# Ledger of designs, part 45: peptides against a protein of PDB entry 1LOE

Target 1, 181 residues: chain A of PDB entry 1LOE
Amino acid sequence: TETTSFSITKFGPDQQNLIFQGDGYTTKERLTLTKAVRNTVGRALYSSPIHIWDSKTGNVANFVTSFTFVIDAPNSYNVADGFTFFIAPVDTKPQTGGGYLGVFNSKDYDKTSQTVAVEFDTFYNTAWDPSNGDRHIGIDVNSIKSINTKSWKLQNGKEANVVIAFNAATNVLTVSLTYPN
Target 2, 181 residues: chain A of PDB entry 1LOE as posed
Amino acid sequence: TETTSFSITKFGPDQQNLIFQGDGYTTKERLTLTKAVRNTVGRALYSSPIHIWDSKTGNVANFVTSFTFVIDAPNSYNVADGFTFFIAPVDTKPQTGGGYLGVFNSKDYDKTSQTVAVEFDTFYNTAWDPSNGDRHIGIDVNSIKSINTKSWALQNGKEANVVIAFNAATNVLTVSLTYPN

## One batch from the design tools (peptide; made by RFdiffusion4, then SolubleMPNN)

Design b2_p30_3_s1 (from b2_p30_3, 11 letters changed)
Fold by OpenDDE base, seed 1:
Structure b2_p30_3_s1 (fold): chain B 181 residues (1-181), chain A 30 residues (1-30)
Amino acid sequence: as target 1 above (181 residues)
Amino acid sequence: AFDIVSVSFSSTGAKGDNYKRIGFSATTSA
């Protein structure tokens, strides 16, 4: 087997192990994906590719990630569009913005995307989001239309702790989000 | 603003020829 791990507790101005895309950047020791400005896409990739699958044996990697995020919206009642943690091809580039979160291009399943994402969606898109209109966590497989969602109450300006784990043996992805304070 | 304060990642159980990149993405509307 193979193990890969990394940890970043403070994001520096010249973070060598990140690939910044779109408007993503670091400031004040944080990774700022987007500022509170209109019509932007910001992404950051971990620079080292992660081994996920062995074509010869069929073995798939297990993984666990934890992160803390903060949403600072000027208007807590109108927050768009959200952010994702995603796993994509090594040459991935920013995709469609807005409701597609810079990761997908369609609500239709497209296996050529080769992308899995956990979305933290703050804006209701009638074409694919849960009909209740709630802000939500979603699991996205090759489509912005989530295969599963769960309502999430945004606490503007507060730190949220997230844990995402994938068990390859059971093919189960789990997501946990808490606001400790 | 959408900010990541800290992150950790660990993967195990595979040894072969297929790689991906992990990352974060966020968007704002017009």
Scores: peptide ipSAE 0.721, ipTM 0.947, DockQ to the pose 0.927
Fold by OpenDDE base, seed 5:
Structure b2_p30_3_s1 (fold): chain B 181 residues (1-181), chain A 30 residues (1-30)
Amino acid sequence: as target 1 above (181 residues)
Amino acid sequence: AFDIVSVSFSSTGAKGDNYKRIGFSATTSA
């Protein structure tokens, strides 16, 4: 087995271990995926590829990630569209914007995507989001239509702590979100 | 605006030939 790990507590202006895509950039020691402007996509990738599975044995890696995010929306009643933590092919590029969160291109299952995402979805898309219209956390496998979701109450301007863990033995992905402050 | 303040990541268990990249993505609509 092997272990890959990294930690970034302050994002510098020349963060060499990140690949910035779209409008993503660093400022004031934060990674800003998007500004409060319309019709944008911003992404950032960890520069080092990660072993996810072994083609010979079929073994899949366990992983855990934790991060703190802030959403600063000028209008707390109309926040679009959301953001994701995702795992994608090494040559991944920004995908469809808006409700597809820059990660997917279809609500239909597309195995060629080879992408898993945890979405923090702030905007209700009638075509695929839970019918209750709540902002939600979703687990997305090769589709923007989540395989599972849970309602989440956005606290605009507040720091949220997220932990995402994957257990390969059980094939279970766990997501937690808290607002400690 | 969508900001990441800090991040940590750790993976263990595979030593094969299949690689992925991890990252963050956010969007705004028209």
Scores: peptide ipSAE 0.714, ipTM 0.944, DockQ to the pose 0.928
Fold by OpenDDE base, seed 2:
Structure b2_p30_3_s1 (fold): chain B 181 residues (1-181), chain A 30 residues (1-30)
Amino acid sequence: as target 1 above (181 residues)
Amino acid sequence: AFDIVSVSFSSTGAKGDNYKRIGFSATTSA
């Protein structure tokens, strides 16, 4: 079996193990995906590709990721659009902005996307988001329209701790989010 | 602003010929 791990606790000004896309960059030891400016897409990829699937055996990798994020928006009542943790083809590039979170291009299932994302969606898009209009965590498989969602209360300016785990044996992806302080 | 403060990742099990990249993405609207 193979194990691949990485950890970044401080994001340096020249973080060479990240591929920055769009307006993503590092500052003050954080990865800033986007600043509070309009019409922005910012992404960052871990530079090393990850073994995820073995075509010969059909085995899929288990994975666990944990991260801490902060949303600091000038208007806590109008925070757009959200962010994702995603897994995509190695040549992935920024996709449609806005409600598509820079990761998808359609609400229709598109197997060619080959992308799985956990969205932390702060903006209600009537065409695909849960009708209650809540900010939510979503699991997105080849579509911006989540296969499952859970309401989430954004705490503006606070650190949120996220754990995402995938169990290949059960084909279950779990997501947890907590505000420890 | 959408910031990542820290991240860790661990993957186990599969090896071979299929690779993905992991990352973060955030957007703002016009």
Scores: peptide ipSAE 0.715, ipTM 0.945, DockQ to the pose 0.911
Fold by OpenDDE base, seed 4:
Structure b2_p30_3_s1 (fold): chain B 181 residues (1-181), chain A 30 residues (1-30)
Amino acid sequence: as target 1 above (181 residues)
Amino acid sequence: AFDIVSVSFSSTGAKGDNYKRIGFSATTSA
């Protein structure tokens, strides 16, 4: 087997192990995906590709990722659109903005996307989001329409801790989110 | 603003000839 790991606790102004896309950048030791401005897409990729599966055996990698995020919205009643942690082809580029979170282009399942994302969705899109209108965490497989969701209450300006784990043996992806402070 | 403060990642179990990249993406609307 092979193990790949990395950790970034402070994002520097010249963070060479990230590929910045769109309006993503680093400032004040954070990775800022988007500013509080309209109609933007910001992404950042870890520069080193990750082994996900072995074509010979069909074995899929297990993975665990932990991250802390902060959403600072100028208007807590109108927060758009959200962000994702995603896994995509190595040559991935920003996709459709807005409700597609820069990761997908359709609510219809598209295997050619080859993309899995965990979304932290702050804006209700009637065409695909849960009808209760709650901000939510979603698991997205080749579509912006989540295969599963759970409500999440945004705490504006506060740090949220996320753990995402994938168990290949069970084919189960788990997501946890906490606001420790 | 959507900020990532810190991140860690660990992957095991694949002997891999298939590669992906991981990352973060965020959007704002018009």
Scores: peptide ipSAE 0.722, ipTM 0.946, DockQ to the pose 0.920

Design b2_p30_3_s2 (from b2_p30_3, 11 letters changed)
Fold by OpenDDE base, seed 5:
Structure b2_p30_3_s2 (fold): chain B 181 residues (1-181), chain A 30 residues (1-30)
Amino acid sequence: as target 1 above (181 residues)
Amino acid sequence: AFDIVSVSFSSTGAKGDNYKRIGFSATTSG
């Protein structure tokens, strides 16, 4: 088997193991994907490619990721659009902005995308988001239209802890989010 | 603004020939 691991607790101004895309950058020891400006896309990739699938055997890797994020919106009642943790082809580039979160280009299933994302969606897009209009966590497979969602209450300006785990044996992806006290 | 404060990642699987990259993405609209 093969194991790949990394950890970043403080993001430096010259973070060698990240590939910055769009407006993503580091400041004050954080990775800032986007600033509070309109119509932007910001991304950051871990520089080393990850083995996740064996074409010969069909085996898929397990993985677990933990991260802490902060959404700091100037208007807590109007927050757009959201962010994702994603897994994509090695040559991935920023995709459609806005409600597509810079990761997808369609609400229709597109296997050529080869992209899986966990979205933390702060803006309701009537064309594909859950009809209750809640901010939500979603699991996206080759489409911005989530295969499953769960409502999530945004706490503006506060740190949220996320754990995402994939079990290859069961083909189950789990997501947890907490706001620690 | 969308900020990542810290991150850790670990993957374990059979050695193969299919690679991906992991990352974060965020967008704004107005």
Scores: peptide ipSAE 0.712, ipTM 0.943, DockQ to the pose 0.933
Fold by OpenDDE base, seed 4:
Structure b2_p30_3_s2 (fold): chain B 181 residues (1-181), chain A 30 residues (1-30)
Amino acid sequence: as target 1 above (181 residues)
Amino acid sequence: AFDIVSVSFSSTGAKGDNYKRIGFSATTSG
């Protein structure tokens, strides 16, 4: 088997193990994907590719990721659009902005996307989001239309702790989000 | 603003030839 791991507890101004895309950058020891400005896409990739699939056996890697995020919105009633943790082809580039979160281009399933994302969606898109209009966590497989969602209460300006784990044996992805403070 | 404060990642159980990149993405609208 192969094991890959990394940890970043402080994001430096010249973070060598990240590939910044769009408006993503580091400041004040954080990775700022987007600022509170309109019509922007910001991404950051871990520079080292991750081996997650064996073509000979079909085996898929298990993985776990933990991260802490903060959303600082100038108006808590109008927060758009959200962010994702995603896994994509090594040459991935920013995709459609807005409700597509810079990761997808369609609500229709597109296997050529080869992208899985966990979205933390702060804006209701009537075309694909849950009809209750809640901010939500979603699991996205080759589409911005989530295969599963769960309502999530945004706490503006507070740190949220997320754990995402994938068990290849069961083909189950688990997501947890807590506001510890 | 969408900020990541810290991140950790670990993967195990696969070996071979298929690689991906992981990352974060965020957007804002007009």
Scores: peptide ipSAE 0.722, ipTM 0.947, DockQ to the pose 0.924
Fold by OpenDDE base, seed 1:
Structure b2_p30_3_s2 (fold): chain B 181 residues (1-181), chain A 30 residues (1-30)
Amino acid sequence: as target 1 above (181 residues)
Amino acid sequence: AFDIVSVSFSSTGAKGDNYKRIGFSATTSG
């Protein structure tokens, strides 16, 4: 087997193990994907590719990630569009913005995307989001239209702790989010 | 603003020829 791990507790101005895309950057020891400005896409990739599966044996990696995020919106009742943790091809580039979260291009399933994302979606898109209009966590497989969602109450300006775990043996992806304070 | 304060990642159980990159993405509209 193969193990890969990393941890970043403070994001420096020259964070060499990140590939910044779009408007993503680091400031004040945080990774700022977007600022509170309109029509932006910001991404950051971990620079080292992660081994996901072996084509010969069919073995698939397990993984666990934890992160803390903060959303600071000028208007807590009008927050767009959201962010994702995603796994994509090594040459991935920013995709469609807005409701596609810079990761996908369609609500139709597209296996060529080869992308899985956990979305933290703050804006309701009538064409694909849950009809209740709630902000939500979603699991996205090759489509912005989530295969599963759960309502999530945004606490503006507060730190949220997230854990995402994938068990290859069971093919189960688990997502948890808490606001400890 | 969408900020990541800290992150950790660990993967195990595969050894072969297929790789991906992990990351974060966020968007705003206007």
Scores: peptide ipSAE 0.716, ipTM 0.945, DockQ to the pose 0.933
Fold by OpenDDE base, seed 2:
Structure b2_p30_3_s2 (fold): chain B 181 residues (1-181), chain A 30 residues (1-30)
Amino acid sequence: as target 1 above (181 residues)
Amino acid sequence: AFDIVSVSFSSTGAKGDNYKRIGFSATTSG
């Protein structure tokens, strides 16, 4: 049994335990994935690979992550496209932008992506998003088309607290989002 | 802008040979 943990409460300019990809960077002690500019992809990975499962025993790790995010968009009624927390192969690179959130390339299930994401999707993509058009939280397994979604009301400029937990014994991923302030 | 203010992560239970990286990704379009 192994326990791995990390915490970053202030993101420094030379945050060595992060791998920055695309337009992701740190400023003012925050991790800025993207600025409010057009057609960008920004990502950041925790530099240390994490044990997810044991091929010999089949055991899968439990995990819990908590984070606080802020979306600050110039137009609160037209926010594109969203962001994700994701788990991907160690050599993961930015994928398709826009509605694919830089993490996926297809709405079709693609086991080769080996990627699980929790999306905080701020833009309605007709081809795969829930038909109600709501901004939503989604659980994405090898596809940008979520296996489950929940409507979410974006509070522009406010800090949202997220907790994501995976229980390997039950194979259940839980997501919570709150605006505490 | 999409900002992460803070993050914590903990993983337990498996000490194997399969590794992943975790991260955040955000996109914009226009």
Scores: peptide ipSAE 0.710, ipTM 0.944, DockQ to the pose 0.927

Design b2_p30_3_s3 (from b2_p30_3, 11 letters changed)
Fold by OpenDDE base, seed 1:
Structure b2_p30_3_s3 (fold): chain B 181 residues (1-181), chain A 30 residues (1-30)
Amino acid sequence: as target 1 above (181 residues)
Amino acid sequence: AFDIVSVSFSSTGAKGDNKKRIGFSATTSG
C-alpha cells in the first residue's frame, strides 16, 4: 500500500506543491480561491497525484482531510456561489462556474466525470439544490446534484474547521464543520 | 472571498494505477 500526506499551514507566494487554476492564488499566507468579484472560478490542486484505486486488487484508499476556511462576503445575505473540496482526474481543469462550483457540468449523473466533491454551497440553485433554500454541505458524485445534503449556517468572516474522512471498507464518507469562535 | 487558511490530507490503503488529484474550487457569480 501507499501513504500520501501533506500539510500546509501557511500558503506562500510560491507554493510549489499547488497547481493554481483560474483565479486561485495565494496572498497573506492564505489560499484565495476567489475574491469578492463577479463571475470567477478559482481552483487549486495538490500537485502530487494520489493513488485512490488499484485496478488489480480492487483496493480503494482511505483518506482524511482537515481544513479551515473563511468566507468574507460583502453581503452576508447574498453569497454566491460556494466552494468544494474535490477529488478528480489528474488532468482536471476548471469546469462550469456559478452554481456548478467549477467542478461539474451537469446535474445528471455522469460517470465519465470521475469526480467526487464535498460542496459548501452558499447559493440556492432551484434546479438541483434542496428546496428549503438553505446554505448547505453536500456530497457530490459525478454530478452537482448532491446525493446527500445538510443545512449549514454561514458565519461571515469567521474561520470554519472542516474534517472529511472516507472509510473504504464501509464506503462511508463523513463530513463535519464547526465554528470554534 | 473564499479563503483556505490551512489544510492537511492523508490517504492510505491503495497502491495502484488509478491516480487522482485533490483540490479546492470556488466560484462567484453576478
Scores: peptide ipSAE 0.698, ipTM 0.945, DockQ to the pose 0.940
Fold by OpenDDE base, seed 2:
Order: sequence, then C-alpha cells, then structure tokens
Structure b2_p30_3_s3 (fold): chain B 181 residues (1-181), chain A 30 residues (1-30)
Amino acid sequence: as target 1 above (181 residues)
Amino acid sequence: AFDIVSVSFSSTGAKGDNKKRIGFSATTSG
C-alpha cells in the first residue's frame, strides 16, 4: 500500500511541484491555465508521478481530489472551450486544442491514450457533445466523447468547488460540483 | 480565463510499476 497526497492552496510564482505546459502559469496565487485569449492550450501537471495501477496484483489506487476553479470569461454566453482534470501517462504533453481540451485527439476510443479526464466543458461541439448543447461535466476515457455527462450551469467569475473520487473496488468515479453561497 | 484556486489530491492502495501524472488542462479557441 502506498499513499500520495499533496495540497496547494496558494500557487506561487515558483511552484516547483508543478510542470507547466502550454500557456499555463501562476499569477496572483492562482494557477492560470489560460487567459481570455484565442487559441490557447494551458496545462499543469503535478510533478510527482502517481501510482495508479499495480501490474503484479491488478490493484488500482483509490483517489480523491478536490479543487476550486474559476472561469472568468469576457463573454459569459460564449465561453470556449473548457477545462479538465486528467490522469495521463507521465510523459503527457498538450494534445489537440479547442474542443479536445488539450487532452485528447479523437472522439473515437483510443486505448493508447491511456488518459482519463473529467471535463468541465463550456463549448458545444456537435460532433461529440450531448445534443442538448448544455455546458456539462463529462467523464472521458481515452476519448473526448464522454462516457457520461451531466449538465452544468457555469457561473462566470464564481468559485466552483469540485470533488472527484475514484473507488477502485467498485470502479466508480464520482464527480461533484458546487457553487457555494 | 480558467483558473485553479486550490487543489488537493490523495491516492491510496496501489503501488509499484504503473505511474501516471495528474493535471489540469484548459483551452480556448478562435
């Protein structure tokens, strides 16, 4: 058994336990994945790899993550494209931008991706997103096309609290999002 | 802008040879 934990409550200018990719950076004690500019991809990885699966025993790690995010868009009615929490190979690099959220390259299931993401998708892509066009939370396994989605109402400029938990015994990933009042 | 204000993570159970990295990603488009 192994336990790995970390917490970052204020992101410093020299946040050594993060690997910044694309346009991701820290400012004003926040991790800014992207600014409100066009055609950007921003990512940040926790620098230490996490043990997820034991090939010898087949055991899979349980995990829980909580984070607070803010989307501050100049146009709250046309926010593109979204962001994800993801788990990917240690050498992961930014993938396709736009609707692929910098994490995936296809709507087709691609086992070689070895990537699981929880998306907070703010832009409707007709090719793979739920047909109702709602902003949504999605669970993505090796594809930008979510295996499950739930409508989510973005509150522009407000802090959202997210909890993501994975229970290996049940193979269930649970996502919650709240805007505290 | 897409900002992360704070984050915590905890994993337990598995060990050994299969490792991943966790992270955040956000995109904007034209």
Scores: peptide ipSAE 0.708, ipTM 0.946, DockQ to the pose 0.925
Fold by OpenDDE base, seed 4:
Structure b2_p30_3_s3 (fold): chain B 181 residues (1-181), chain A 30 residues (1-30)
Amino acid sequence: as target 1 above (181 residues)
Amino acid sequence: AFDIVSVSFSSTGAKGDNKKRIGFSATTSG
């Protein structure tokens, strides 16, 4: 088997193990995906590829990721659009912006995307989001239309701790989010 | 603004030749 791991506790001005895409950049020791401005897409990839699947055995990797994020919205009543943690092909580039979160291009299942994402969606898109209009966590497989969602209450300006774990044996992805303060 | 403060990742169980990249993405609109 193979183990891959990385940890970044502070994001430096020259973070060499990240590939920045779109408007993503580092400042004040944080990874800033987007500013509070209109019509932006910001992404950052860990530079080293991850082995996720073994073609010889068919084994799929288990993984655990934890991260802390902050959303600073100038208007807490109108926050768009959200962000994702995603796993995508090594040559992945920013995809459709807005409600597609820069990761997907369709609400229809598209296996050619080869992308799995956990979305933290702050904006209601009528065409695919849960009808209750809640901000939500979603699990997205080759589509911006989540296969599962759960309501989440944004605490503006507060740090949220997230843990995402995938168990290959059970094919279950688990997501947890907490606000420690 | 969407900020990541810290991140940790660990993957095990595959020797694999199928490689992916891990990342974060955020968007704004309006």
Scores: peptide ipSAE 0.675, ipTM 0.941, DockQ to the pose 0.929
Fold by OpenDDE base, seed 5:
Structure b2_p30_3_s3 (fold): chain B 181 residues (1-181), chain A 30 residues (1-30)
Amino acid sequence: as target 1 above (181 residues)
Amino acid sequence: AFDIVSVSFSSTGAKGDNKKRIGFSATTSG
């Protein structure tokens, strides 16, 4: 087996273990994916590739990630579009913006995407989002249309703690989000 | 604005040739 791990508690101006894409950058020791500007995509990748599965044995890796995020929108009643934690091909580039969150290009299942994402979706897209219109957490597999969702109440400007874990034996991905403060 | 304050990641259980990258992405619209 193989173990890969990293931890970043303060993002420096020269964070060498991140690949910045689009408008993503670091400032004030945070990773800022997007500023409060319109029509932008910002991404950051961990520079080292992760072994996800073994083609010879078929074994799939387990993983756990924990992160703290902040959404700070000028208008708390009109927040767009959201962000994701994602796993994608090593040469991944920013994809469609807006409601596709810079990670996907279609609501239709596309195996060639080879991308899994956990979305924290702040904007209701009628074409694929849950009909109740709630901001939500979603699990996305090769499509922006989530295979499962859960309503989530955004607290603008507050730190949210997230834990995402994948159990290969059960093929179950779990997501938790809390606002501890 | 979408900010990541801190992150940790750990993966275990595979040692094969299928590799991916992990990351974060955020978007804004009009």
Scores: peptide ipSAE 0.689, ipTM 0.944, DockQ to the pose 0.940

Design b2_p30_3_s4 (from b2_p30_3, 11 letters changed)
Fold by OpenDDE base, seed 2:
Structure b2_p30_3_s4 (fold): chain B 181 residues (1-181), chain A 30 residues (1-30)
Amino acid sequence: as target 1 above (181 residues)
Amino acid sequence: AFEIVSVSFSSTGAKGDVYKRIGFSATTSA
């Protein structure tokens, strides 16, 4: 078995273990994926690839990630488009922007994407999002159209704590989000 | 703005041949 872990509690101005893509950058010890500007994609990858599964045995790694995020939008009623935690091929590059969150290119299942994401979707896209129009957490497997969603109430400017865990034995991905303060 | 304040990640198990990168992505519309 193998264990891989990392932790970043303060994002430095030259964070060597991150690969910044698009407009992603660090400032004031935070990772800023996007500023409150139009039509932008910002991403950051952990620089070291992670063992995810063994193609010979089919064994898949377990993982747990926890992170704290803040959405600070000038207009709390129109926050677009959202962000994701994602796992993608090592050579992953920014994908389609807007409602595709820079991670996917289609609402149709595309196995070639080889990408799993947990979306924190702040903007309703009629073509694939839950019809209630709620901001939501979604689990996305090779598609921006989530396999499962849960409504979530955005607290603009507040820190949210997220835990995402994958249990390989059960093939279950769990997501929790809390606003502790 | 979409910001990450802190992150922690841990994985266990597979020692196989398939690697992925993990990360965050955010977008804004026009």
Scores: peptide ipSAE 0.740, ipTM 0.953, DockQ to the pose 0.913
Fold by OpenDDE base, seed 1:
Structure b2_p30_3_s4 (fold): chain B 181 residues (1-181), chain A 30 residues (1-30)
Amino acid sequence: as target 1 above (181 residues)
Amino acid sequence: AFEIVSVSFSSTGAKGDVYKRIGFSATTSA
């Protein structure tokens, strides 16, 4: 077996273990994916590739990630578009913006994407999002159209704690989100 | 603004030939 882990509690101005893409940057010890400006895409990748699976044996890695995020929107009733935690090919670049969250290009399943994401979607896209229009957490596999979603109540300006875990033996991905305060 | 305050990650199990990168992405509309 093989184990890889990392932790970042403060994001420095020259964070060596991150690859910044689009408008992503660090400031005040936080990773700022986007500022409150229009039509932007911001991403950050962990610089070291993660061993995911063995093509010969089919063995897949387990993983767990935890992070704290803040959405601070000038208008809590009009927040666009959301953010994701994602796993993608090592040479991944920003994809389509807006409702595609900079990670996907289609609502149609595209296995060549080789991308899995957990979305924290703040904007309702009628073409693929749950019909209730709720802000939601979604699990996205090779498509912006989630295979599963759950409504989520945004607390603007508050820290949310997230835990995402994947069990390879059961092929189950779990997501937990809490606002401790 | 979409901000990450802290992150931790751990991966275990597979020894093989396929690697990926993990990351965060966020967007804003026009």
Scores: peptide ipSAE 0.736, ipTM 0.953, DockQ to the pose 0.916
Fold by OpenDDE base, seed 5:
Structure b2_p30_3_s4 (fold): chain B 181 residues (1-181), chain A 30 residues (1-30)
Amino acid sequence: as target 1 above (181 residues)
Amino acid sequence: AFEIVSVSFSSTGAKGDVYKRIGFSATTSA
């Protein structure tokens, strides 16, 4: 086995272990994926590729990630579209914007995407989101249409703590979100 | 705005031949 790990508590202006895509950038020691402007996609990748599975044995890596995020929208009643933590092919580039969160291109299952994402979805898209219209956390496998979702109450401008863990033995992905303050 | 304040990541196992990259993405609409 092997282990890959990293931690970033302050994002510098020349953060060499990140690949910035679209409008993503660092400022004031934070990673800003998007500004409060229309029609943008911003992404950032960890520069080092990660061994995710062994094609010969079929074994898949375990992982755990924790991060703190802030959504700061000028209008708390109309926040679009959301953000994701994702795992994608090494040459991944920004995908469809808007409700596809820059990660997917279809609501239909597309195995060629080879992408898994945890979405923090702030905008209701009738075509694929849960019918209750709630902002939600979703687990997305090769599709923007989540395989599972849970309602989430956005606290605009507040720091949220997220933990995402994948257990390869059970094939279970666990997501938790808290607002400690 | 969508901002990340801090992040940590750890991956173990599956010493093999398939690689992926991890990251964050956010979007805004028209």
Scores: peptide ipSAE 0.735, ipTM 0.952, DockQ to the pose 0.921
Fold by OpenDDE base, seed 4:
Structure b2_p30_3_s4 (fold): chain B 181 residues (1-181), chain A 30 residues (1-30)
Amino acid sequence: as target 1 above (181 residues)
Amino acid sequence: AFEIVSVSFSSTGAKGDVYKRIGFSATTSA
C-alpha cells in the first residue's frame, strides 16, 4: 500500500506546498479562499498529487481529511456562495464561479469532470439545491447537484471542525461538522 | 470571507497510476 499525509496548522505567507488559484491567498496564518467581496473565485491545491486509484484493479484509496474553517460574512442573512473540499485532476483550474463554487460547470452529471467535492453551500440556487433552502453540506460527484445533502446551520465567524472520510471497501463517504466553541 | 484555519489529510491503500489533487475552493457572487 501507499500512504500520503500532510498537515498544515498555520498557513504562512510563502506556503510552498500550496498552489494558489484565483484570489486565494494566505494572511494572518489562515488560508483565505475569498474575501468578503463580490464575484470572486479562490482556490488552493495541495501541491503534491495524491494517489487515488489503480485503473487496472479499480482499487481506490481510503482517505481522511480534517479541517477547520471560518465563514465571516458581513451580512449573515445573505452569505454567498460557499466553499468546497474537492478532489480533481492534477491540472485542475478554477471552474465556474458563483453557485458552481469554482469546481463544477454543470448541474448535469459529467464524468469528464473527474471531480468529487464536499460542498459547504451557503447560498440557495433554485436550479439544483435542496428545495428547503437550507444552507447545507453536499456530496458532489461530477456535478454541482449534490447526490446527498444535509442541512447545516452557519455560525458566522465561528470555527467549524470538519472530518471527511472515505472508506473504499464500503464506498461510503462520511462528513461531520461541529462547532466546538 | 471563507477561511481555512488548519487542515490535515491522510490517504492509504491505493496502488497504481491515477493521481489527483485535493484542495479548497470558494466563491462569492455578484
Scores: peptide ipSAE 0.743, ipTM 0.953, DockQ to the pose 0.907

